# Peptides against a protein of PDB entry 3MAZ: the designs that were tried, part 13

Target 1, 99 residues: chain A of PDB entry 3MAZ
Amino acid sequence: VLNPMPACFYTVSRKEATEMLQKNPSLGNMILRPGSDSRNYSITIRQEIDIPRIKHYKVMSVGQNYTIELEKPVTLPNLFSVIDYFVKETRGNLRPFIC
Target 2, 99 residues: chain A of PDB entry 3MAZ as posed
Amino acid sequence: VLNPMPACFYTVSRKEATEMLQKNPSLGNMILRPGSDSRNYSITIRQEIDIPRIKHYKVMSVGQNYTIELEKPVTLPNLFSVIDYFVKETRGNLRPFIA

## One batch from the design tools (peptide; aimed at target 1 Q47 K58 E69 L70)

Design b2_p15_6_s4 (made by RFdiffusion4, then SolubleMPNN; from b2_p15_6, 8 letters changed)
Fold by OpenDDE base, seed 3:
Structure b2_p15_6_s4 (fold): chain B 99 residues (1-99), chain A 15 residues (1-15)
Amino acid sequence: as target 1 above (99 residues)
Amino acid sequence: LEEELALQEPPEALP
């Protein structure tokens, strides 16, 4: 049985993801997208705590888990947990983009 | 392959 992808997953490029977040900030500020020619993913966020800031994170598949590439890497069991991490880490500031 | 930021801090939480 294949698990569904997180609701904020879209098969879009970095540029497209950025445009989506900028054009419709009320729909959320976090997008999960496919990595280039790989089983990996990227997360694009748009936070405006002080000023609007676009950032991108690598989510690397390692075995059956996923590692968020940060200064101090975080490894989680699935993509849903990855999204959850971003939501919880920001105390709800980041919300999945639902189009 | 698109260049993504690496070795960065986790996303910021509200102050």
Scores: peptide ipSAE 0.293, ipTM 0.789, DockQ to the pose 0.550
OpenDDE base, seeds 1, 2, 4, 5: peptide ipSAE 0.230, 0.278, 0.248, 0.257; ipTM 0.696, 0.784, 0.710, 0.706; seed 1 fails the geometry check

Design b2_p15_7 (made by RFdiffusion4)
Pose (drawn by RFdiffusion4):
Structure b2_p15_7 (pose): chain A 99 residues (1-99), chain P 15 residues (1-15)
Amino acid sequence: as target 2 above (99 residues)
Amino acid sequence: SELQEILDNGDVDSD
C-alpha cells in the first residue's frame, strides 16, 4: 500500500512556505511542513477572507496521533486526517497547495 | 466574521 505524506507537505521553511502561497494562489492556500526545532509539524495558510493573512499552526505528534494546537485542541490519527480537518473546519476555504 | 475567527484560532508567531 502507499502511505505518503499529504500532497501539500513540503520540506520547506516558514518563509519558503509563505512565499510559495503568495506566488501561486491558484495552486492552493495551505502547506504542511516540518516543525522548526521539533519532529512535529506546522501548517501555513494564506486566507483572503477580509485581507490576505498568513497564519501558522502547530500539529504535535502525541503517541500515534496528532494534536492540532487550537483553543480547543483536536486530535486525529494521521496527517491526511489533519488536512481533512482544516478543510472541513474552514468550510472549504482552505485548499491544499498542490505544486 | 465567524469564518475569520475560526482562521485566527491557534495562530502562532513561531513554530

Design b2_p15_7_s1 (made by RFdiffusion4, then SolubleMPNN; from b2_p15_7, 7 letters changed)
Fold by OpenDDE base, seed 1:
Structure b2_p15_7_s1 (fold): chain B 99 residues (1-99), chain A 15 residues (1-15)
Amino acid sequence: as target 1 above (99 residues)
Amino acid sequence: SELEKILNDGDLSST
């Protein structure tokens, strides 16, 4: 069936997202969550390389697209593409959190 | 690496 949102989307706060990722790292390390506005979102990741690192990214709705706030912003057509971007660009180091 | 770029760019603006 059609899912209107990526599987790693959760209606949680920044703090809750961080705690989810810390509690069950084996389930994934990337969460999509609501932003300050209903049409904006944030990505929270927890990457363990040298030490655990939590990072957050703003995903802004721009027209019918979404822009990831990076040094060089990336614009994509939907939230599924946003998740795919993070997975592919990191060669699978980032994986959507599925519980 | 692309991973490093993404990590370094984190928290430029977030909610």
Scores: peptide ipSAE 0.205, ipTM 0.801, DockQ to the pose 0.545
OpenDDE base, seeds 2, 3, 4, 5: peptide ipSAE 0.225, 0.211, 0.205, 0.199; ipTM 0.809, 0.801, 0.800, 0.781; seeds 2, 3 fail the geometry check

Design b2_p15_7_s2 (made by RFdiffusion4, then SolubleMPNN; from b2_p15_7, 7 letters changed)
Fold by OpenDDE base, seed 1:
Structure b2_p15_7_s2 (fold): chain B 99 residues (1-99), chain A 15 residues (1-15)
Amino acid sequence: as target 1 above (99 residues)
Amino acid sequence: SELEKILNDGDLEST
C-alpha cells in the first residue's frame, strides 16, 4: 500500500487545523498541513499542559529533505521523520491527529 | 524540557 503522506496530513488552513484540534483533542494534537507553496508544509499543535497553547512550525523543503524551522533547525529525510521527531522529542506529549 | 523548547520555538504567524 502506497502511503506518501503521514496520516496526520490534512489539506486544511491554519484556522481549520486549529479548530480540528480544539474540537477533538482526544484524537491527537498535531496536524501537518500545506505551507506557503506546494513543496512546503506547516505543523500545527495544540498542547494543554497548563493552558491551551496553539503553535505553528514551518517545514521547508530543502532538496530532497525537510527542515523544521526551530531556533536550532532540524533537517530530516522525509515528512514521516518530521512527525516522528515531534513525537519522540516531546516524549509522546505530541501525537498525530487521526480522525 | 524538550517540549518547552519546541513550544517556545513555535511561530504563531507561520503559514
Scores: peptide ipSAE 0.308, ipTM 0.839, DockQ to the pose 0.626
OpenDDE base, seeds 2, 3, 4, 5: peptide ipSAE 0.283, 0.290, 0.243, 0.244; ipTM 0.821, 0.832, 0.817, 0.791

Design b2_p15_7_s3 (made by RFdiffusion4, then SolubleMPNN; from b2_p15_7, 5 letters changed)
Fold by OpenDDE base, seed 4:
Structure b2_p15_7_s3 (fold): chain B 99 residues (1-99), chain A 15 residues (1-15)
Amino acid sequence: as target 1 above (99 residues)
Amino acid sequence: SELEKILNDGDVDST
């Protein structure tokens, strides 16, 4: 069964995600996209704290959970939780890209 | 901060 995906999920490439975030920064600064491997994903963000900066994070499917590849990895039960984590831990600095 | 931790991780897109 295919479960619903977070609203900021788009079937776009790394390059396309970057372009989306750059083109319409007012719509959000975080995109979830397919990873290079099946059942894996990537998070692309665009920050403007000092200068415009694009970063990418790996979200690895592990069993029924997902692990965000950080210095201290974080494992969460679903992709919605992954998005919530980025929003919550950055106190709203990161916002899902909604178009 | 947690924000700093997240922002310091991940892959930098320099190109």
Scores: peptide ipSAE 0.301, ipTM 0.832, DockQ to the pose 0.426
OpenDDE base, seeds 1, 2, 3, 5: peptide ipSAE 0.291, 0.284, 0.296, 0.281; ipTM 0.828, 0.825, 0.830, 0.825

Design b2_p15_7_s4 (made by RFdiffusion4, then SolubleMPNN; from b2_p15_7, 4 letters changed)
Fold by OpenDDE base, seed 2:
Formats: sequence, structure tokens, C-alpha cells
Structure b2_p15_7_s4 (fold): chain B 99 residues (1-99), chain A 15 residues (1-15)
Amino acid sequence: as target 1 above (99 residues)
Amino acid sequence: SELQEILDDGDLEST
């Protein structure tokens, strides 16, 4: 039995994720998507603090955990925790994209 | 915040 994925996970490319976030900003501004050739993933965000900005992050699978590639890497037990990290670190500015 | 953009290589279209 497979565990469910976060609600903001979509099997889309970097380009498609960017377009989704631009088209419907009211639905959220963060998407989790599959990596290119492994058990890794990517996070695409669209923040509107001053002007709209698109950014991407690597989420690397390490054993049974996941590491967000940042200046100071953060390792978490599952993808749900990864999403929660982005939400809390931005104090709610980032919200999972739910369509 | 420690959030810093790192251009990913996980584009599905690259697979």
C-alpha cells in the first residue's frame, strides 16, 4: 500500500508548474513535482512580496528521509514535512497549490 | 529565512 502524496504534488514539468502558479495564484503558490531521474523531487514557488518571483528548490531523497537543498540543508522524515517547512519558514506566505 | 533558490535539474521534460 502506497502512502498518499501531499495535495500540492503534481506530475508536471518545471515549465508547467510555473504556468499553473501564474494562472491561478488564488489557489496557492507552491507546487511539489517529480525530479528528473531518481527518487528526488523539486519545489516550485511563486512569491508576491514586492513583485512576482519564481524560484525552484531541490528535494533530495536520502535513505528514508528528504533533504531540502538550502545554504543550510534541512532533512525531514517525509514529503508532508517538507511542505510544512516551506509554509512555516515563510510564516504562511507560501501555501500549497490546491486545484 | 534560510530559503535560497537553487536551480533544480528535475525538469520532467529533461527526462
Scores: peptide ipSAE 0.108, ipTM 0.712, DockQ to the pose 0.166
OpenDDE base, seeds 1, 3, 4, 5: peptide ipSAE 0.039, 0.040, 0.042, 0.041; ipTM 0.642, 0.657, 0.661, 0.659; seeds 3, 5 fail the geometry check

Design b2_p15_8 (made by RFdiffusion4)
Pose (drawn by RFdiffusion4):
Structure b2_p15_8 (pose): chain A 99 residues (1-99), chain P 15 residues (1-15)
Amino acid sequence: as target 2 above (99 residues)
Amino acid sequence: SYVKEWFEKNPDQDE
């Protein structure tokens, strides 16, 4: 079976992820990347609801699950589920960045 | 709106 990283996962820095989203909005507005100084992950999003805004979120590895660090943390079993959550919770506003 | 409020309740995070 194939079990790769999510399609919007790129081994890029916070800066690189920000630049990728600004340069190619047509390709999506969400990137998953390695968490700086940890074996965890970060999500970087560019949303244009009111004005363009770059936001970063921490996704922590906890046991065999991942916890999205939100006001009310959400725990899911894998990274595909985490991307699904971000899409669902923003009602489809967030789309994975497919380079 | 719902989406705007979701981003406000869950602010940007430093690394």

Design b2_p15_8_s1 (made by RFdiffusion4, then SolubleMPNN; from b2_p15_8, 5 letters changed)
Fold by OpenDDE base, seed 4:
Structure b2_p15_8_s1 (fold): chain B 99 residues (1-99), chain A 15 residues (1-15)
Amino acid sequence: as target 1 above (99 residues)
Amino acid sequence: SEVEEFFERNPDQEE
C-alpha cells in the first residue's frame, strides 16, 4: 500500500515543473516530481535570492530511505522529511508549491 | 546568510 505523497508532489516533467513555478510564484517555489528511474525523485526549486534561478536536485531511493544529493548528502526516512529539510535549511525561503 | 549559503553550496544538478 502506497503512503500519501507530499502536497507539492506532481507527476510533471522537469520542464513542466519549471513552468509551474515561473507561472505562479506566489503558490510556492518548490516541487517534488518523478525522477528518471522508478523510486527516485527530483526536487525543482525557483531560487529568488537575487534573480530567479531554477535548480534541480536528485532524491535517490536508498533502501527504505531517501538521500538528497547535496554537497553533503542527507539521508531521510521519507519524502515528507525531504520537503521539510529543504524548508528548514533555507529558513522558510523554500516553500512547497501548492495549487 | 544561511539561505544564500545553502544555494551557493548546492548548485544545480542534472537529472
Scores: peptide ipSAE 0.575, ipTM 0.902, DockQ to the pose 0.875
OpenDDE base, seeds 1, 2, 3, 5: peptide ipSAE 0.564, 0.489, 0.571, 0.557; ipTM 0.901, 0.883, 0.902, 0.900

Design b2_p15_8_s2 (made by RFdiffusion4, then SolubleMPNN; from b2_p15_8, 5 letters changed)
Fold by OpenDDE base, seed 4:
Structure b2_p15_8_s2 (fold): chain B 99 residues (1-99), chain A 15 residues (1-15)
Amino acid sequence: as target 1 above (99 residues)
Amino acid sequence: SEVREFFERNPDQEE
């Protein structure tokens, strides 16, 4: 079984993700992208609370789950849940970048 | 706010 990837997943680099978010902020402010390892990913966000700031977070594959490397790590069953977590935790401030 | 708190608690990470 092959599950689809979240809509905000793009096969882009750290730099490209940053440029995407800065170029079209109205399309969203969160991107999921490939990590350094095949089964790991990274989340790139553009925070606009004070001044615009780009931040990146690691999403590590752990067994059949994924762990977001936050101050207090969060383990979730799939990448869709990972995206959902960021949206919920920020009360909708973070929105998946949909191009 | 929850948003501000989230970003303050979770700093940028390196790949």
Scores: peptide ipSAE 0.587, ipTM 0.902, DockQ to the pose 0.860
OpenDDE base, seeds 1, 2, 3, 5: peptide ipSAE 0.584, 0.585, 0.584, 0.582; ipTM 0.902, 0.901, 0.902, 0.902; seed 5 fails the geometry check

Design b2_p15_8_s3 (made by RFdiffusion4, then SolubleMPNN; from b2_p15_8, 4 letters changed)
Fold by OpenDDE base, seed 4:
Structure b2_p15_8_s3 (fold): chain B 99 residues (1-99), chain A 15 residues (1-15)
Amino acid sequence: as target 1 above (99 residues)
Amino acid sequence: SEVKEFFERNPDQEE
């Protein structure tokens, strides 16, 4: 049985995620989406510091946890924690895209 | 800025 997914999870491609964030920036600037392999995911963000920039980060399934491939990788127990991490580390600048 | 630092320290990745 699958656990519920974060509200900002969408079954969209890299390109579609970019378009979503650009079209409706008021709804949030962070999307969780399927990765290239099963059980892996990607985070797409629209950074609004300075000029708007789209960035993508890998979220790799490792055992029962998930590792965000940042400069200093962070391992967390679930995808909800992954979203929380991005929100907290950017002091609320990143917000989950809710439509 | 901690926010700016996060983005600068963590560049874009390829899928």
Scores: peptide ipSAE 0.572, ipTM 0.900, DockQ to the pose 0.871
OpenDDE base, seeds 1, 2, 3, 5: peptide ipSAE 0.566, 0.568, 0.570, 0.566; ipTM 0.899, 0.899, 0.900, 0.899

Design b2_p15_8_s4 (made by RFdiffusion4, then SolubleMPNN; from b2_p15_8, 6 letters changed)
Fold by OpenDDE base, seed 4:
Structure b2_p15_8_s4 (fold): chain B 99 residues (1-99), chain A 15 residues (1-15)
Amino acid sequence: as target 1 above (99 residues)
Amino acid sequence: SEVEEFFKRNPDQEE
């Protein structure tokens, strides 16, 4: 049985995610989307400090956990925790895109 | 700031 997905999860491509974030920045700046392989995901963010920049991060399924491929990789138990991590580490600058 | 440091330390990745 599948667990519910985070509210900012959308079955969109890398390009579509970029367009969503650019079109409606007031709705949030972070999207979770399917990765290139099954059970993997990607995070797309619109960085708003300095000049706006789109960035993507890999979220790899490892066993029963997920590893965010950052400079210092972070392993978390579920996708909700992944979203929470990005929010907390940026002190609320990153917010899930809700439409 | 923590925000600036996060983005500096974690550059964009390829899919």
Scores: peptide ipSAE 0.590, ipTM 0.903, DockQ to the pose 0.849
OpenDDE base, seeds 1, 2, 3, 5: peptide ipSAE 0.579, 0.586, 0.583, 0.585; ipTM 0.901, 0.901, 0.901, 0.901

## One batch from the design tools (peptide; aimed at target 1 S36 H56 K58)

Design b2_p16_1 (made by RFdiffusion4)
Pose (drawn by RFdiffusion4):
Structure b2_p16_1 (pose): chain A 99 residues (1-99), chain P 16 residues (1-16)
Amino acid sequence: as target 2 above (99 residues)
Amino acid sequence: DPSLHKFYAQKDYSET
């Protein structure tokens, strides 16, 4: 079976992820990347609801699950599920960045 | 959409 990283996962820095989203909005507005200084992950998004805004979220590895660090944290079993949550919670506003 | 704005009002972890 294939079990790769999500399609929007790139081994890029916070800065590189920000630049990728600004340069190619047509390709999506969400990138999953390695968490700086941890084995965890980060999600960088660019939303244009009111004005363009770059936001970053922490996704922590906890046991065999991942916890999205939100006001009310959400725990899911894998990274595909985390991307699904971001899409669902934003009602489809967030789309994975497919380079 | 209050739910949508609530989502984008979450803490910004701009240091990581």

Design b2_p16_1_s1 (made by RFdiffusion4, then SolubleMPNN; from b2_p16_1, 8 letters changed)
Fold by OpenDDE base, seed 1:
Structure b2_p16_1_s1 (fold): chain B 99 residues (1-99), chain A 16 residues (1-16)
Amino acid sequence: as target 1 above (99 residues)
Amino acid sequence: DKELLEFFNQKDYSDF
């Protein structure tokens, strides 16, 4: 069964994701993209709490779930849940990039 | 916001 990808998912490189976020910050500050291994994923964000900073979080496909490689790893059932986690955990500071 | 900064300062996989 095929499932749609989150709206902020783009098949872009690290560099492209960074450029997208920097050029259009009003469209959001979080992008989900393929990882360098093309098997796992990365969440690229443009943090603006103090000064703009680009960060890349690793999201590993583990069996039927996904694990966000944080200080304390978080395992979720799908990529939509991964996006929701970042949004709620940051109390809305992170918003999916919608182009 | 200290809490947010702590969250964002977690592992940064810039080469991934």
Scores: peptide ipSAE 0.637, ipTM 0.932, DockQ to the pose 0.791
OpenDDE base, seeds 2, 3, 4, 5: peptide ipSAE 0.608, 0.616, 0.626, 0.629; ipTM 0.926, 0.928, 0.930, 0.931

Design b2_p16_1_s2 (made by RFdiffusion4, then SolubleMPNN; from b2_p16_1, 8 letters changed)
Fold by OpenDDE base, seed 4:
Structure b2_p16_1_s2 (fold): chain B 99 residues (1-99), chain A 16 residues (1-16)
Amino acid sequence: as target 1 above (99 residues)
Amino acid sequence: DEELLAFFNQKDYSDF
């Protein structure tokens, strides 16, 4: 079944996303959520390297594409590609939160 | 992964 949004998309706040990731780390460590503006999104991650760290990225709608606000911004054609980018770039360290 | 890509290209926003 084709979904209109990635499986790790939840209509949750910044705080709620953080709590979800902290509560159930075995379900994944990456959430896509609505951004502060209507057509923009945010990626919240919980990364465990030395200690657990929470980060929030901007995913900006630019025309028909999406730009991840990294030090070197990355533009991708859809939100599925955005999620895939995070997974691949971290070699699987980041995994979409599925509940 | 060098420090996990500098903790994944460092960017982090508090407003979103």
Scores: peptide ipSAE 0.320, ipTM 0.827, DockQ to the pose 0.725
OpenDDE base, seeds 1, 2, 3, 5: peptide ipSAE 0.281, 0.310, 0.288, 0.297; ipTM 0.810, 0.820, 0.810, 0.816; seed 1 fails the geometry check

Design b2_p16_1_s3 (made by RFdiffusion4, then SolubleMPNN; from b2_p16_1, 8 letters changed)
Fold by OpenDDE base, seed 1:
Structure b2_p16_1_s3 (fold): chain B 99 residues (1-99), chain A 16 residues (1-16)
Amino acid sequence: as target 1 above (99 residues)
Amino acid sequence: DEELLAFFSQKDYSDF
């Protein structure tokens, strides 16, 4: 039994995610994708606070939870919560990419 | 926005 994935989840590579965000910034600036190991995940963003910059955050699957590898790691129960965290923590600056 | 800049300055796993 598989649960639905967040709307901004795409089975794309790091390069593809970057291209998606750069090509259509009006659709959002945050993508959730499989990590290079295909077991964990990555949050790819295009921040535009000053100069547009691409960043990739690591989201590790640990048991039934997920840990965002930040300065102070944040552990959440599901990927929807991970997306919610990024949106709320940035006060809406980050928005899920919806194609 | 210093708070936002601080958030975005965190570790970038560019090879993951």
Scores: peptide ipSAE 0.669, ipTM 0.937, DockQ to the pose 0.833
OpenDDE base, seeds 2, 3, 4, 5: peptide ipSAE 0.519, 0.644, 0.657, 0.665; ipTM 0.907, 0.932, 0.935, 0.937

Design b2_p16_1_s4 (made by RFdiffusion4, then SolubleMPNN; from b2_p16_1, 9 letters changed)
Fold by OpenDDE base, seed 1:
Structure b2_p16_1_s4 (fold): chain B 99 residues (1-99), chain A 16 residues (1-16)
Amino acid sequence: as target 1 above (99 residues)
Amino acid sequence: DKEILDFFNQKDYSDF
């Protein structure tokens, strides 16, 4: 069985993700990408509440689940749930980048 | 919104 990735997943570097978000903010402000170790993932965001700021959140593959490395870590069953979490916790301020 | 800002102000793994 093939497991698709979230629509905002791109096989891009940290730098490329930042450039994508800055160039086309109307398309969204959140990208899921491979982490530097190519095993885990990173959520790169461009927050728009105050002056736009780039942040990178670590998402670790742990067994069959994924843990977001927040101050209080959050473990979820799949990457789709990870994206949903970021959207819900920010009440829609974070939007998946779709191009 | 303070709650949303607090969320954003968590750990930033800029080298990952």
Scores: peptide ipSAE 0.614, ipTM 0.928, DockQ to the pose 0.821
OpenDDE base, seeds 2, 3, 4, 5: peptide ipSAE 0.540, 0.593, 0.593, 0.347; ipTM 0.911, 0.923, 0.923, 0.850

Design b2_p16_2 (made by RFdiffusion4)
Pose (drawn by RFdiffusion4):
Structure b2_p16_2 (pose): chain A 99 residues (1-99), chain P 16 residues (1-16)
Amino acid sequence: as target 2 above (99 residues)
Amino acid sequence: EEEERLEKLKEELEEE
């Protein structure tokens, strides 16, 4: 079976992820990346609801699951599920960046 | 406790 990283996962820095989203909005507005200084992960999003904003979220590895660090944290079993949550919670506003 | 958790999370994100 194939079990790769999500399609919007790139081994890029916070800065590189920000630049990728600005340069190619047509390709999506959400990138998953390695968490700086941890084995965890970060999500970087560019939303244009009111004005363009870049936001970053921490996704922590906890046991065999991942916890999205939100006001009310959400725990899911894998990274595909985390991407699904971001899409669902934003009602489809967030789309994975497919380079 | 929740306010302190969110302040800590904000500081960690700014340090990236």

Design b2_p16_2_s1 (made by RFdiffusion4, then SolubleMPNN; from b2_p16_2 with E2K E4K K8E E15K)
Fold by OpenDDE base, seed 3:
Structure b2_p16_2_s1 (fold): chain B 99 residues (1-99), chain A 16 residues (1-16)
Amino acid sequence: as target 1 above (99 residues)
Amino acid sequence: EKEKRLEELKEELEKE
């Protein structure tokens, strides 16, 4: 039995995540994936404002919480909250990739 | 990995 993960979580590499977002932009533009270290994760996004732009964010496991590596770090209780944060902070511009 | 910052994303959204 596995613990539930956000719907946009995929066990893929940075390269694979980028390819997924480029191939099917209609399915969403945000993916959560395993980080380089155990218990850490990364968020990959693909925004199309003027031209397509790929960006990655580091999500660090700290105790029982998760911290998004930003100029001003943001700590949240779980990965679902991390996804929600990206959606809300961009006023819905970012949407979880669902396939 | 070298990660980007959400502040950069917010700036681009404001330009849209």
Scores: peptide ipSAE 0.048, ipTM 0.637, DockQ to the pose 0.059
OpenDDE base, seeds 1, 2, 4, 5: peptide ipSAE 0.045, 0.044, 0.043, 0.045; ipTM 0.630, 0.642, 0.625, 0.635; seed 4 fails the geometry check

Design b2_p16_2_s2 (made by RFdiffusion4, then SolubleMPNN; from b2_p16_2, 5 letters changed)
Fold by OpenDDE base, seed 4:
Structure b2_p16_2_s2 (fold): chain B 99 residues (1-99), chain A 16 residues (1-16)
Amino acid sequence: as target 1 above (99 residues)
Amino acid sequence: EKEKELEELKKELEEE
């Protein structure tokens, strides 16, 4: 049985994620994708506060939790919580990309 | 992969 993934999860590369966000900004500005390692992930975002900016974050699988790799790391119980964190921390500026 | 700090985003939003 495969557990459901967040709606903004896509099996795409770093480059592909960037292109998706640039091509259809009206569909959202945040993508969750596979990381370089099997159980790790990456978040790609495209924000347009002053100018368009692409940024990437590592989401590391640690035990049964996930840690967002920041200077001050944030650990959450599941990938849905990870997406929620990005949305809430940006007061809704970030929205999951729904293709 | 190179990452960015989410804390910087919070600052940018406050300046809007």
Scores: peptide ipSAE 0.042, ipTM 0.594, DockQ to the pose 0.052
OpenDDE base, seeds 1, 2, 3, 5: peptide ipSAE 0.041, 0.039, 0.038, 0.038; ipTM 0.627, 0.635, 0.637, 0.631

Design b2_p16_2_s3 (made by RFdiffusion4, then SolubleMPNN; from b2_p16_2, 6 letters changed)
Fold by OpenDDE base, seed 2:
Structure b2_p16_2_s3 (fold): chain B 99 residues (1-99), chain A 16 residues (1-16)
Amino acid sequence: as target 1 above (99 residues)
Amino acid sequence: EKEERLKRLEEELKAE
């Protein structure tokens, strides 16, 4: 069974993700994309607190879970939860990019 | 405060 991916998942490069977020900030500021390795992913965000800032996070597939590569790693059961984490942790400042 | 939480998340980044 093929499970659906989060709506903000796009098969784009780091550069393309950055360009998408910069071009249409009204559509959201967070993209999930393939990582350099097979079952790994990356999160690209464009936060705008003082000035626009682009950041990238590694999301590693570990067993049936996913770990966000932070100083204190956060492990979640699925990619939807990963997106939810970024949204909730920032109290809505980060929103999935929906085009 | 979302701004402070965002800042903490940014600072906790281990690798890009």
Scores: peptide ipSAE 0.081, ipTM 0.735, DockQ to the pose 0.158
OpenDDE base, seeds 1, 3, 4, 5: peptide ipSAE 0.077, 0.086, 0.079, 0.069; ipTM 0.731, 0.735, 0.736, 0.707; seed 3 fails the geometry check

Design b2_p16_2_s4 (made by RFdiffusion4, then SolubleMPNN; from b2_p16_2, 5 letters changed)
Fold by OpenDDE base, seed 1:
Parts: C-alpha cells; sequence; structure tokens
Structure b2_p16_2_s4 (fold): chain B 99 residues (1-99), chain A 16 residues (1-16)
C-alpha cells in the first residue's frame, strides 16, 4: 500500500545527478535523489538561462511531511507535491528528468 | 509572475 516514488527519483549521488542533467538537458532539468540521512532527500536542478547553473536543495522528512529547505521553508505532504511545487512555481521552467 | 518566481528561486542559497 505504498505509493511509487516520483518518476524523477534516482538513487544517485550529487555528482551523478549533476552529470545526468548536463548530458541530457532535453530530458528535464530536475532530479530527486537520496539525502545523506535516511528518509531525507535532495533536489538537484540545472538552469541554462545565460550560463548553466546547478543548485541543490534539501528535502527534510518531518513527521509524515516534507520540508524544502528554502529561506522561507515550504512543507508538503508527499514527494509528489515537492516535485509539483518546483514545476508550478516556475510555470514549467523546471521539469522532472525522465530517463 | 513565473519569471519573478524563477528569479526568486535562483536567488535561494543552496541548502546542501
Amino acid sequence: as target 1 above (99 residues)
Amino acid sequence: SSKERLEKLKKELESE
């Protein structure tokens, strides 16, 4: 009775995620990956406006919710909502990496 | 706007 992980989730390191996004930018620019601690995750994004820029965001498991570590933290009920947040806030500029 | 939100996100410090 467990929901599957988001399609852009990969069991990769920070370095591997960066390389994936750089090699195939047409497949998307956002990856969800495991964090250093159990039940925590990280989001890696690659922007290509002007110059390429990689950024990483912590997604912390808090109870049954997830908090995106931003200046103004955002708490969401599941990882699908986390991905949706990044997509909707940028009106599609960020898209999940589908390989 | 989407542009404003994108720029705001870009200004966020990396948290990892």
Scores: peptide ipSAE 0.080, ipTM 0.717, DockQ to the pose 0.158
OpenDDE base, seeds 2, 3, 4, 5: peptide ipSAE 0.086, 0.070, 0.070, 0.062; ipTM 0.719, 0.700, 0.702, 0.702; seed 2 fails the geometry check

Design b2_p16_3 (made by RFdiffusion4)
Pose (drawn by RFdiffusion4):
Structure b2_p16_3 (pose): chain A 99 residues (1-99), chain P 16 residues (1-16)
Amino acid sequence: as target 2 above (99 residues)
Amino acid sequence: KEFHDENDMDAPWPSY
């Protein structure tokens, strides 16, 4: 079976992720990347609801699960599920960046 | 729909 990283995962820095989203909005507005200084992960998003805004979110590895660090943390079993949650919670506003 | 408030990415990672 294939069990790769999510399609919007790129081994890029916070800066590189920000630049990728600004340069190619047509390709999506969400990137999953390695978490700086941790084996965890970060999500970087560019939303244009009111004005363009770059936002970053921490996704922690906890046991065999991942916890999205939100006001009310959400725990899911894998990274595909985390991407699904971001899409669902934003009602489809967030789309994975497919380079 | 806007996603929730962002995290401080310069803050240390939480421990679980």

